# Designs tried in a protein design run: peptides against a protein of PDB entry 7QUU. Part 54

Target 1, 43 residues: chain A of PDB entry 7QUU
Amino acid sequence: DAVEPSVEKEYKKIISFRDTVFEGKHQQFLVPNNVRLKFLRDR

## One batch from the design tools (peptide; made by RFdiffusion4, then SolubleMPNN)

Design b2_p26_6_s3 (from b2_p26_6, 11 letters changed)
Fold by OpenDDE base, seed 1:
Structure b2_p26_6_s3 (fold): chain B 43 residues (1-43), chain A 26 residues (1-26)
Amino acid sequence: as target 1 above (43 residues)
Amino acid sequence: VKSREERIKELAEILNVSEATIRKIL
């Protein structure tokens, strides 16, 4: 199943965000309101 | 220092997804 290009882009943002959060460099990150990844709510 | 589980919880809250979904991505 071809992952829709939108879903892949959102997934890459999650991974980047994960890595940034887990690197411990962000004690507080302002999650931009646009990072509410809609496709993860449907799974 | 935040535990791994606390970080998973925070990510789940931020992304508005279940912690189980976060654990699948980690």
Scores: peptide ipSAE 0.061, ipTM 0.504, DockQ to the pose 0.043
Fold by OpenDDE base, seed 3:
Structure b2_p26_6_s3 (fold): chain B 43 residues (1-43), chain A 26 residues (1-26)
Amino acid sequence: as target 1 above (43 residues)
Amino acid sequence: VKSREERIKELAEILNVSEATIRKIL
């Protein structure tokens, strides 16, 4: 089954955020409200 | 230097999801 385009966009945001955190490029992260994962909030 | 588990915890807190959910997607 094809992942819905909205869900795919949110996964891409997580991966980008992961890479930034794990690379240690920033000491503190402020995640904007539009980057928060709506589809995973209850999981 | 932050451990992998510490970074997973921070991601879970920032995104307001379980650490188990973070481990499934990372």
Scores: peptide ipSAE 0.065, ipTM 0.514, DockQ to the pose 0.043
Fold by OpenDDE base, seed 2:
Structure b2_p26_6_s3 (fold): chain B 43 residues (1-43), chain A 26 residues (1-26)
Amino acid sequence: as target 1 above (43 residues)
Amino acid sequence: VKSREERIKELAEILNVSEATIRKIL
């Protein structure tokens, strides 16, 4: 099983969150605390 | 209906990143 790089896993979570919240499919989405993107925190 | 800019602000707050970072990943 190719362990997807941590960065790629986090990126997929961003895209999923974007599509859910930003496209207006849902008015509110509870982002689990573990979806907080460590690689974006310093940007 | 939330504006694009309002949604960017909310995403930035939830993810604890700058709005500029959100604009780069959208």
Scores: peptide ipSAE 0.061, ipTM 0.497, DockQ to the pose 0.040
Fold by OpenDDE base, seed 5:
Structure b2_p26_6_s3 (fold): chain B 43 residues (1-43), chain A 26 residues (1-26)
Amino acid sequence: as target 1 above (43 residues)
Amino acid sequence: VKSREERIKELAEILNVSEATIRKIL
């Protein structure tokens, strides 16, 4: 199944957030309002 | 050092999704 380019972009954002939380480098995620993953909210 | 569970909770809060959803993608 070809992962829609939108889903792949959202997945890359999740991985970036994961890595940032795991690295402990950022105590405050200014989660830009545009990082609200619509794909994850509907699940 | 944050536990895996604490990191899952933080990601769920940040992304405004369930912890179950986070566990599926980690």
Scores: peptide ipSAE 0.066, ipTM 0.522, DockQ to the pose 0.043

Design b2_p26_6_s4 (from b2_p26_6, 7 letters changed)
Fold by OpenDDE base, seed 3:
Structure b2_p26_6_s4 (fold): chain B 43 residues (1-43), chain A 26 residues (1-26)
Amino acid sequence: as target 1 above (43 residues)
Amino acid sequence: VLSREEQIKFLAEVLNVSEATIEKIL
């Protein structure tokens, strides 16, 4: 099934967040906006 | 270095999303 473009955009943000957290380059990270991830909590 | 499983657990907790959903994305 093709992922909808809107959903794919939010997946890319999670991937970018993962990379920021686990690359060890930053001591501090910003958590993605919880409102934008609300649709994933019900899945 | 965290394992894939540890990364999934961490992201699920921090983002307040199920581990199953995170596993499908990563």
Scores: peptide ipSAE 0.288, ipTM 0.809, DockQ to the pose 0.047
Fold by OpenDDE base, seed 1:
Structure b2_p26_6_s4 (fold): chain B 43 residues (1-43), chain A 26 residues (1-26)
Amino acid sequence: as target 1 above (43 residues)
Amino acid sequence: VLSREEQIKFLAEVLNVSEATIEKIL
C-alpha cells in the first residue's frame, strides 16, 4: 500500500530527528511530540 | 558511534514506538 502523504511527512521528521541525534553536533535535541507519533505506536 | 541496531533501539525507546516500526522507517 502507498504510504499516505501525512504519514510520509511524519516519517521524514523521524529521519530528520535521527540525523540530528547521531550527527554529533548537538548536545541537546527536541524529542518529537508524542501526540504526533500516536499513529506509529499502533503499528 | 552507535551501530544501526543501537540507533533503532535508542529511537524506539525515546519515541515510545516499536523497534520494528523504527526499522521500517530508517
Scores: peptide ipSAE 0.293, ipTM 0.812, DockQ to the pose 0.046
Fold by OpenDDE base, seed 5:
Structure b2_p26_6_s4 (fold): chain B 43 residues (1-43), chain A 26 residues (1-26)
Amino acid sequence: as target 1 above (43 residues)
Amino acid sequence: VLSREEQIKFLAEVLNVSEATIEKIL
């Protein structure tokens, strides 16, 4: 199933968040907005 | 360094998303 482009963008934010928190790849991070992740909670 | 499993559990909790969904993404 092709992931919708809008959903893929939110997945990339989660990956970036992981990389920042656990791998130290970024100095600063934004926590993904819970409202934007609403569609993932229903999955 | 946290294991993959520990990272999935942490992200699921912090983002309020199921572990199964996080596992599919990472």
Scores: peptide ipSAE 0.305, ipTM 0.817, DockQ to the pose 0.045
Fold by OpenDDE base, seed 2:
Structure b2_p26_6_s4 (fold): chain B 43 residues (1-43), chain A 26 residues (1-26)
Amino acid sequence: as target 1 above (43 residues)
Amino acid sequence: VLSREEQIKFLAEVLNVSEATIEKIL
């Protein structure tokens, strides 16, 4: 099933967050807002 | 360096999402 574009956008943010925290690719990271991740908690 | 399992646990906790959902994304 094709992932909706809105959901894919939030997945990419989580991947970028991972890369920042664990791979040190970025000096600063922003934690994605809980409001934007509500759809992931219901899955 | 954290293992894949440790990374999943950390992200699940910080983002308040299930480990199963994080595992599907990574």
Scores: peptide ipSAE 0.301, ipTM 0.815, DockQ to the pose 0.045

Design b2_p26_7_s1 (from b2_p26_7, 12 letters changed)
Fold by OpenDDE base, seed 2:
Structure b2_p26_7_s1 (fold): chain B 43 residues (1-43), chain A 26 residues (1-26)
Amino acid sequence: as target 1 above (43 residues)
Amino acid sequence: PKPLNEESLKKLEEEYKKGVELLKRI
């Protein structure tokens, strides 16, 4: 079954956030190390 | 790319939470 465009869009946002806080990677942002550390401490 | 600030991080987290909630309903 084809993935609905809305589902794909929200999935991409999940991946974007994950990449930001776990890997420090974002297409539009330079991710500071403290962002990753903060998320990992609060998890 | 510009430095990620707390406001932009909060926005990304909100969109993440929304996406997770949607996927839990599928």
Scores: peptide ipSAE 0.465, ipTM 0.828, DockQ to the pose 0.358
Fold by OpenDDE base, seed 1:
Structure b2_p26_7_s1 (fold): chain B 43 residues (1-43), chain A 26 residues (1-26)
Amino acid sequence: as target 1 above (43 residues)
Amino acid sequence: PKPLNEESLKKLEEEYKKGVELLKRI
């Protein structure tokens, strides 16, 4: 893929993970409340 | 939407890590 579409694709993955663990939001998943802030606890 | 399990969460995290590492090289 071109650089711009490839960069956008990778940013979407970053945003998807962040939204999941901080906000409990995902387009394809129901996110349990205990998953929120997991990224902060695990690092 | 289906409930998020640990396997799916791990996949999202691995894609996040790969994305971060790729973007650092640009």
Scores: peptide ipSAE 0.452, ipTM 0.828, DockQ to the pose 0.326
Fold by OpenDDE base, seed 3:
Structure b2_p26_7_s1 (fold): chain B 43 residues (1-43), chain A 26 residues (1-26)
Amino acid sequence: as target 1 above (43 residues)
Amino acid sequence: PKPLNEESLKKLEEEYKKGVELLKRI
């Protein structure tokens, strides 16, 4: 069966956040280097 | 693109946590 649209939507949010904090990439934002460093320190 | 501030980062993190929790239940 096909993946439910609700599941796909939430998965895309996971990927968006991951790309932001690990790669500094977001469609709508310029990501400062300190954002990546903050996330890595808190893990 | 605008610079990512703390408020916007917090919103992205909450949506991330929600998505992770949903996928753990499937």
Scores: peptide ipSAE 0.465, ipTM 0.828, DockQ to the pose 0.362
Fold by OpenDDE base, seed 4:
Order: sequence, then C-alpha cells, then structure tokens
Structure b2_p26_7_s1 (fold): chain B 43 residues (1-43), chain A 26 residues (1-26)
Amino acid sequence: as target 1 above (43 residues)
Amino acid sequence: PKPLNEESLKKLEEEYKKGVELLKRI
C-alpha cells in the first residue's frame, strides 16, 4: 500500500530537521555551526 | 538562503516532534 500523503509530509519534516541539525543542510536556510553543536549538546 | 535563527529553528523542531509522535502512533 502507498504511504498516506499526511505521513509522508510529516516524515519529510523529520528528515529536514535532521539534515539541519546533524549535517548543517537546509534548502531555505544557512545553518550556523552553533545550531548543530547546540542540538547535539542538548541531547 | 537566510541565516537560521532561533525562531525558525524552534519551528523546525516542533514540526520534527509532531512527525516523530505521529510515526510512534502508527
């Protein structure tokens, strides 16, 4: 069965956030290095 | 692209949390 569009949408948000804080990559943002470090320290 | 600020980061994190919660309920 195909994944529901709502589930796919939320999954894409998970991946977007992960790429931002672990990889410093976002389509719309320049990600400062301190953002990555902050998230990793807070975990 | 514009610099990611705290407000935008908080928004991304909230959307991340919602997605994680949804997947845990399926």
Scores: peptide ipSAE 0.461, ipTM 0.827, DockQ to the pose 0.360

Design b2_p26_7_s3 (from b2_p26_7, 14 letters changed)
Fold by OpenDDE base, seed 2:
Order: structure tokens, then C-alpha cells, then sequence
Structure b2_p26_7_s3 (fold): chain B 43 residues (1-43), chain A 26 residues (1-26)
């Protein structure tokens, strides 16, 4: 079952937020280095 | 940016897992 385009748009926002935070680029949150490095390795 | 407390980190870990599942669906 294909995801509707409107739903996909919202999923992309959630994924973008996650990626921004875990890459250490978020303006509000400082992610611990061990967590950031794990994310960068696992993606 | 502010350092994450334990509560915020747990919520972000939940969003991490959620994002992984969403990436598999789109």
C-alpha cells in the first residue's frame, strides 16, 4: 500500500527533524557525541 | 543549543525509532 502524498510530506518533516537533531545541527538541542556518532555510523 | 536531559533524550530515542520505521514506509 502506497503512502498518500500528504502523509508522506508529514513523514518527511519528522525524518528531517530527527536527522537535524542527531546530526548535531539543531538550534535547540545538543545531542551527546556518543549518540551523534552512533547515528552517523548507523544511517 | 541546550544539553538534553534524560527525559528529552528518551523522547528523541523514541523519535529516532519512529523515523526509522517511517523511512521504511515511504
Amino acid sequence: as target 1 above (43 residues)
Amino acid sequence: PKPLDEKSLKELEKEYKRGVELEKRI
Scores: peptide ipSAE 0.278, ipTM 0.748, DockQ to the pose 0.548
Fold by OpenDDE base, seed 4:
Structure b2_p26_7_s3 (fold): chain B 43 residues (1-43), chain A 26 residues (1-26)
Amino acid sequence: as target 1 above (43 residues)
Amino acid sequence: PKPLDEKSLKELEKEYKRGVELEKRI
């Protein structure tokens, strides 16, 4: 079955939020360097 | 900024993986 456009939009928001946090660009969260570096390597 | 706890980190990773799989279905 096709995924509803509304659900797709919510997942895109989650992905965008995660990327911002793990890149260390989010103002509210401090991600440890080891976790950030792992994320950047795996991307 | 507040440190991201391990639980929150794991949930974010889970949601990301779910999103990637969703994108493959579209």
Scores: peptide ipSAE 0.245, ipTM 0.741, DockQ to the pose 0.424
Fold by OpenDDE base, seed 5:
Structure b2_p26_7_s3 (fold): chain B 43 residues (1-43), chain A 26 residues (1-26)
Amino acid sequence: as target 1 above (43 residues)
Amino acid sequence: PKPLDEKSLKELEKEYKRGVELEKRI
């Protein structure tokens, strides 16, 4: 049961979106500094 | 920019973890 390429692409988009948000680069969402710093340390 | 509420943050982390598990299967 191979994962469909379309599904893989969707998850890659989710990861990319998360990274953008948690890095504080997203224009729409502001992540709290404590959460952002934890992400940057743990990734 | 709107503050990301805790609920939205938890949902985002859930989907991220799902993606990590998917990558392990590939």
Scores: peptide ipSAE 0.222, ipTM 0.730, DockQ to the pose 0.419
Fold by OpenDDE base, seed 3:
Structure b2_p26_7_s3 (fold): chain B 43 residues (1-43), chain A 26 residues (1-26)
Amino acid sequence: as target 1 above (43 residues)
Amino acid sequence: PKPLDEKSLKELEKEYKRGVELEKRI
């Protein structure tokens, strides 16, 4: 069966949120520098 | 900004991975 468009949209939001947080661009969350740098290196 | 605890980071990574696998199916 095809993936439901609503589910795809939810996962895209999770991905976008993750990227924003791990890049250190999120206003509410502080990610440790070592974790941020690892993320930026591995993507 | 609030520090994000390790548990919350791991949960976020898990859901991100699920999303990546979903995108490969479409």
Scores: peptide ipSAE 0.190, ipTM 0.709, DockQ to the pose 0.402

Design b2_p26_7_s4 (from b2_p26_7, 12 letters changed)
Fold by OpenDDE base, seed 2:
Structure b2_p26_7_s4 (fold): chain B 43 residues (1-43), chain A 26 residues (1-26)
Amino acid sequence: as target 1 above (43 residues)
Amino acid sequence: PKPLNEESLKKLNEEYNKGVELDKRI
């Protein structure tokens, strides 16, 4: 089944939010360095 | 900035994994 364009847009926002948070670019959230470094290595 | 608690990280990772699975179908 094709994913609805509205649903795709929502998941792209979730991915962008996650990447921003784990890269440490998000203004509201601090991610522990060990978690950030794991994310950056697995990317 | 507030530290993300483990529960918030878990929820974010769950929603991300759903998004990645759907992105593979598109």
Scores: peptide ipSAE 0.051, ipTM 0.488, DockQ to the pose 0.423
Fold by OpenDDE base, seed 5:
Structure b2_p26_7_s4 (fold): chain B 43 residues (1-43), chain A 26 residues (1-26)
Amino acid sequence: as target 1 above (43 residues)
Amino acid sequence: PKPLNEESLKKLNEEYNKGVELDKRI
């Protein structure tokens, strides 16, 4: 089953947003250091 | 910056994981 291009584009934006937030680079959101460090280790 | 609570982190991680699994299929 082909994924709709609109759905694909939405999930790519979610990935990009999450990466920015969990790296601690997003100005609007703060993540706990333990969560950030886990993300940076596991990627 | 606003701290993300545990529920918001969980929801964001769930949507991220769905996105990663989708991205592997395309």
Scores: peptide ipSAE 0.128, ipTM 0.650, DockQ to the pose 0.410
Fold by OpenDDE base, seed 1:
Structure b2_p26_7_s4 (fold): chain B 43 residues (1-43), chain A 26 residues (1-26)
Amino acid sequence: as target 1 above (43 residues)
Amino acid sequence: PKPLNEESLKKLNEEYNKGVELDKRI
C-alpha cells in the first residue's frame, strides 16, 4: 500500500530533525562529538 | 542547548529508522 501523504510528511520531519541534531546544527540539542562523528561516518 | 543522553539518542534513532524504512516504500 502507498504511504499516506500525511504519514510521509511526518517521517520526513523525523529524518530532517535527526540529521540536524546529529550534524550538531540544532539549537536545542547537543550531541557528543563521538556520536556526531559516528553518524557522519555511517551516513 | 540540552545534552542528549544515550536513552534519548536511542529513541531518536529508532524513530529515524522507522522513517527511513517508510521513506523507502514511498
Scores: peptide ipSAE 0.102, ipTM 0.619, DockQ to the pose 0.439
Fold by OpenDDE base, seed 4:
Structure b2_p26_7_s4 (fold): chain B 43 residues (1-43), chain A 26 residues (1-26)
Amino acid sequence: as target 1 above (43 residues)
Amino acid sequence: PKPLNEESLKKLNEEYNKGVELDKRI
């Protein structure tokens, strides 16, 4: 089945949000260095 | 900025993984 455009849009926002947070570019949230380093390794 | 707690990170990763799986289908 085709993915609904609204659902696609929400998941793209979640991906973008996570990437911003884990790269340390988010103004509101900090991620522990071990978790950030895991993300940077696994991407 | 506030540190994300472990529970919030877990929820974020769960939703991220769903998003990545969906993104592979579109």
Scores: peptide ipSAE 0.114, ipTM 0.632, DockQ to the pose 0.417

## One batch from the design tools (peptide; made by RFdiffusion4, then SolubleMPNN)

Design b2_p27_1_s1 (from b2_p27_1, 14 letters changed)
Fold by OpenDDE base, seed 3:
Structure b2_p27_1_s1 (fold): chain B 43 residues (1-43), chain A 27 residues (1-27)
Amino acid sequence: as target 1 above (43 residues)
Amino acid sequence: DEKLKKAEEVKKGKEFRKELKEEGVFA
């Protein structure tokens, strides 16, 4: 079953966002370590 | 199911982004 283009587009954005958070760097901010750790725990 | 998997990832990602906004982390 093919994923709808809109869902695929959102998915790619979320994956990119997740990866930048893990790296501690984002386009809009430097991700604090406590925030990164919280995200890892919440997964 | 890949469709369901991607939808769940999108949901979790949006929730986390909302949390970051509430914490004022975004510039």
Scores: peptide ipSAE 0.255, ipTM 0.746, DockQ to the pose 0.511
Fold by OpenDDE base, seed 5:
Structure b2_p27_1_s1 (fold): chain B 43 residues (1-43), chain A 27 residues (1-27)
Amino acid sequence: as target 1 above (43 residues)
Amino acid sequence: DEKLKKAEEVKKGKEFRKELKEEGVFA
């Protein structure tokens, strides 16, 4: 199993989120802090 | 080249993460 780089996994999540928003499928929901992408934790 | 493709995906992901951090879109 090629361990996908941590950054590649984060990128795929961001793209999936973007596409969901642009398709009008986005819903407001609470995301636990442990599920947030690492770059969002320091905000 | 799979190595080149992975390097480009990592680069794009790092750049896009930086942009989203600068834009404040998750405030």
Scores: peptide ipSAE 0.050, ipTM 0.490, DockQ to the pose 0.091
Fold by OpenDDE base, seed 4:
Structure b2_p27_1_s1 (fold): chain B 43 residues (1-43), chain A 27 residues (1-27)
Amino acid sequence: as target 1 above (43 residues)
Amino acid sequence: DEKLKKAEEVKKGKEFRKELKEEGVFA
């Protein structure tokens, strides 16, 4: 399904950040799923 | 209709959250 270009840009930013954190370039932190879902709703 | 616009926005938001879950963004 075609995601709107704005949503795709946000998705790519989140994935790039995630990958950088998991690669050990940033401190790993646990974020509760409810907080993550709120962030994606409020944008 | 404002209801259709809200329903479409909710649908897009669910699809986006599903993709992020499949990518392992959510635990």
Scores: peptide ipSAE 0.065, ipTM 0.459, DockQ to the pose 0.070; fails the geometry check
Fold by OpenDDE base, seed 2:
Structure b2_p27_1_s1 (fold): chain B 43 residues (1-43), chain A 27 residues (1-27)
Amino acid sequence: as target 1 above (43 residues)
Amino acid sequence: DEKLKKAEEVKKGKEFRKELKEEGVFA
């Protein structure tokens, strides 16, 4: 089944946020390595 | 299948963002 537009929109936002954070390009904060590692383990 | 996959990624991403907020890393 096709993904609904609302879900797709949220997905794109989350992926963009994730990638920006992990690339270290987020303007608001530097993500600590321990938090990065936790996220990677849960993924 | 793809819908479920994307929904799971959204869920994980929201949890991650919540954790970052709880850690107080936001400036």
Scores: peptide ipSAE 0.256, ipTM 0.744, DockQ to the pose 0.584

Design b2_p27_1_s2 (from b2_p27_1, 17 letters changed)
Fold by OpenDDE base, seed 5:
Structure b2_p27_1_s2 (fold): chain B 43 residues (1-43), chain A 27 residues (1-27)
Amino acid sequence: as target 1 above (43 residues)
Amino acid sequence: DELLKKAKEVKELKKLREEIERDGVYA
């Protein structure tokens, strides 16, 4: 099923983006520390 | 169905990405 690989790839990309931004490792985007800390705590 | 679950999560995460792109702070 070609749909499954496509969805999986998209899922991995968006998770990577989320994690990179909220861990404070994104090169372009910064989020407030309180938001970052909440994300890290809730994992 | 894990595929459906992932698709729903992707939809919500796309909204989050859009919010970051609009309202986020640039380094």
Scores: peptide ipSAE 0.171, ipTM 0.687, DockQ to the pose 0.495
Fold by OpenDDE base, seed 3:
Structure b2_p27_1_s2 (fold): chain B 43 residues (1-43), chain A 27 residues (1-27)
Amino acid sequence: as target 1 above (43 residues)
Amino acid sequence: DELLKKAKEVKELKKLREEIERDGVYA
């Protein structure tokens, strides 16, 4: 239970990062539209 | 089992993040 919160926290951070980047909403990173659209279709 | 599963997924997602950081376009 000490490890679980840490793992869950990191998981949520990376998922948020992934989603914002591939949705084209990240402030710093842009990805090609074809990659973005593929991601959105796969969700 | 769920913890191990998530830990493995996190490991793969960290690789993805590293790829984005290297190959991504900065706005």
Scores: peptide ipSAE 0.177, ipTM 0.689, DockQ to the pose 0.491
Fold by OpenDDE base, seed 4:
Structure b2_p27_1_s2 (fold): chain B 43 residues (1-43), chain A 27 residues (1-27)
Amino acid sequence: as target 1 above (43 residues)
Amino acid sequence: DELLKKAKEVKELKKLREEIERDGVYA
């Protein structure tokens, strides 16, 4: 079934946030390198 | 279905966001 736009919109927002933070490109949030590297490796 | 799947994933991702907000370092 088609995903409702509201749910899909929230999904996309959080994914964008996650990716930006873990890639070390977020303007405000930084995460430890070990966490970042694990995330990037597992993608 | 896909809606239920995404809703559950969003719930887990919201937890992740909260963890980052709590544990992340402000730049």
Scores: peptide ipSAE 0.177, ipTM 0.687, DockQ to the pose 0.473
Fold by OpenDDE base, seed 2:
Structure b2_p27_1_s2 (fold): chain B 43 residues (1-43), chain A 27 residues (1-27)
Amino acid sequence: as target 1 above (43 residues)
Amino acid sequence: DELLKKAKEVKELKKLREEIERDGVYA
């Protein structure tokens, strides 16, 4: 099945936001290191 | 099918974004 372009576009935007925050690369947001390490391990 | 799966995932990721915006630490 084809995924609607608008849904895929939103998905990519949110994933990009999530990844930058949890990788510690976001300009505005920081998360605790234990949370970041869990994210990196689960990826 | 795949559209529904992605829509559900987007919904959950929007919740995650809301949590980060509320509870995250501003640099």
Scores: peptide ipSAE 0.175, ipTM 0.687, DockQ to the pose 0.463

Design b2_p27_1_s3 (from b2_p27_1, 15 letters changed)
Fold by OpenDDE base, seed 1:
Structure b2_p27_1_s3 (fold): chain B 43 residues (1-43), chain A 27 residues (1-27)
Amino acid sequence: as target 1 above (43 residues)
Amino acid sequence: DELLKKAKEVKKAKEFKKELKEDGVFA
């Protein structure tokens, strides 16, 4: 079934943010690798 | 349920974003 458009849109936006930060491509955030690993382990 | 799964991931990602801002982890 299709996910509600509002939830899907928010999901895509915030997950894109997360992944961009983890990849070190975000302009504002420089996240240490240990912090990245913490959030990866908690998934 | 995919909706619930995505909602949980959104919540977690928002918490991540909040922690980064609170910690002042800026480039």
Scores: peptide ipSAE 0.180, ipTM 0.686, DockQ to the pose 0.575
Fold by OpenDDE base, seed 3:
Structure b2_p27_1_s3 (fold): chain B 43 residues (1-43), chain A 27 residues (1-27)
Amino acid sequence: as target 1 above (43 residues)
Amino acid sequence: DELLKKAKEVKKAKEFKKELKEDGVFA
């Protein structure tokens, strides 16, 4: 039961975005540590 | 099961992205 290709592609893109933001390497966002920690707690 | 797990992670990550844009925390 393979995941639909469209869903899989969206998943890969958004997870890559999340991880890049957490690493502080995203070009658009400079995220403070307190915001990162809040997101981690809310998961 | 995998589809449901991925869908939940996508939803949360989209909410996070929205929050960052609303906060205006730009590099």
Scores: peptide ipSAE 0.178, ipTM 0.686, DockQ to the pose 0.585
Fold by OpenDDE base, seed 4:
Order: structure tokens, then sequence, then C-alpha cells
Structure b2_p27_1_s3 (fold): chain B 43 residues (1-43), chain A 27 residues (1-27)
């Protein structure tokens, strides 16, 4: 599947971003808890 | 389908990223 590798790479990148933000380790964003709560279903 | 599952998660995570840019505070 030629699409699978591209999707997998994008998945790894964006999920890493999400997890870093939720952990409060992202340097660009200080995310309020109420904003995190909106996306609990995605973690 | 695992590929479809991951594609859907990517979509949700992109929406999350968009909302963070709007509602988040730059550090």
Amino acid sequence: as target 1 above (43 residues)
Amino acid sequence: DELLKKAKEVKKAKEFKKELKEDGVFA
C-alpha cells in the first residue's frame, strides 16, 4: 500500500505532538486544562 | 482497518492542533 507509509508517518508525528502537549512539555503552547478536557476522547 | 483508524486519529489530532492555536497560550 503506497498510502500506508505516508499515513503512518503523519500519524506518528501528529500523535507525538498531541501527547507532548497533553504532558505539558511543548514549548510553543501552554494549554489550559479546560482546553485539554475538550479532547480527552482523542487521547 | 488499522489504516483507516489511524487516518481518523490524524484528522482528530489536526483538529486538536487547530483548536490549541486558537485557545492556547504561547509560551
Scores: peptide ipSAE 0.173, ipTM 0.677, DockQ to the pose 0.613
Fold by OpenDDE base, seed 2:
Structure b2_p27_1_s3 (fold): chain B 43 residues (1-43), chain A 27 residues (1-27)
Amino acid sequence: as target 1 above (43 residues)
Amino acid sequence: DELLKKAKEVKKAKEFKKELKEDGVFA
């Protein structure tokens, strides 16, 4: 019933990355508008 | 069911990360 710890850990890591970048809080990326729009369409 | 859902989201997020590295600008 519970999600495997390894999968859950990877999920939290990559989703946090995605959301941080999209919100403009990631220090390494300046996200272009076309990438933001693509992400919004794919969500 | 939840495992499958999260696996799909992980896949999509990895694809997003790939796209960012290709199309994004490093600060």
Scores: peptide ipSAE 0.177, ipTM 0.685, DockQ to the pose 0.567

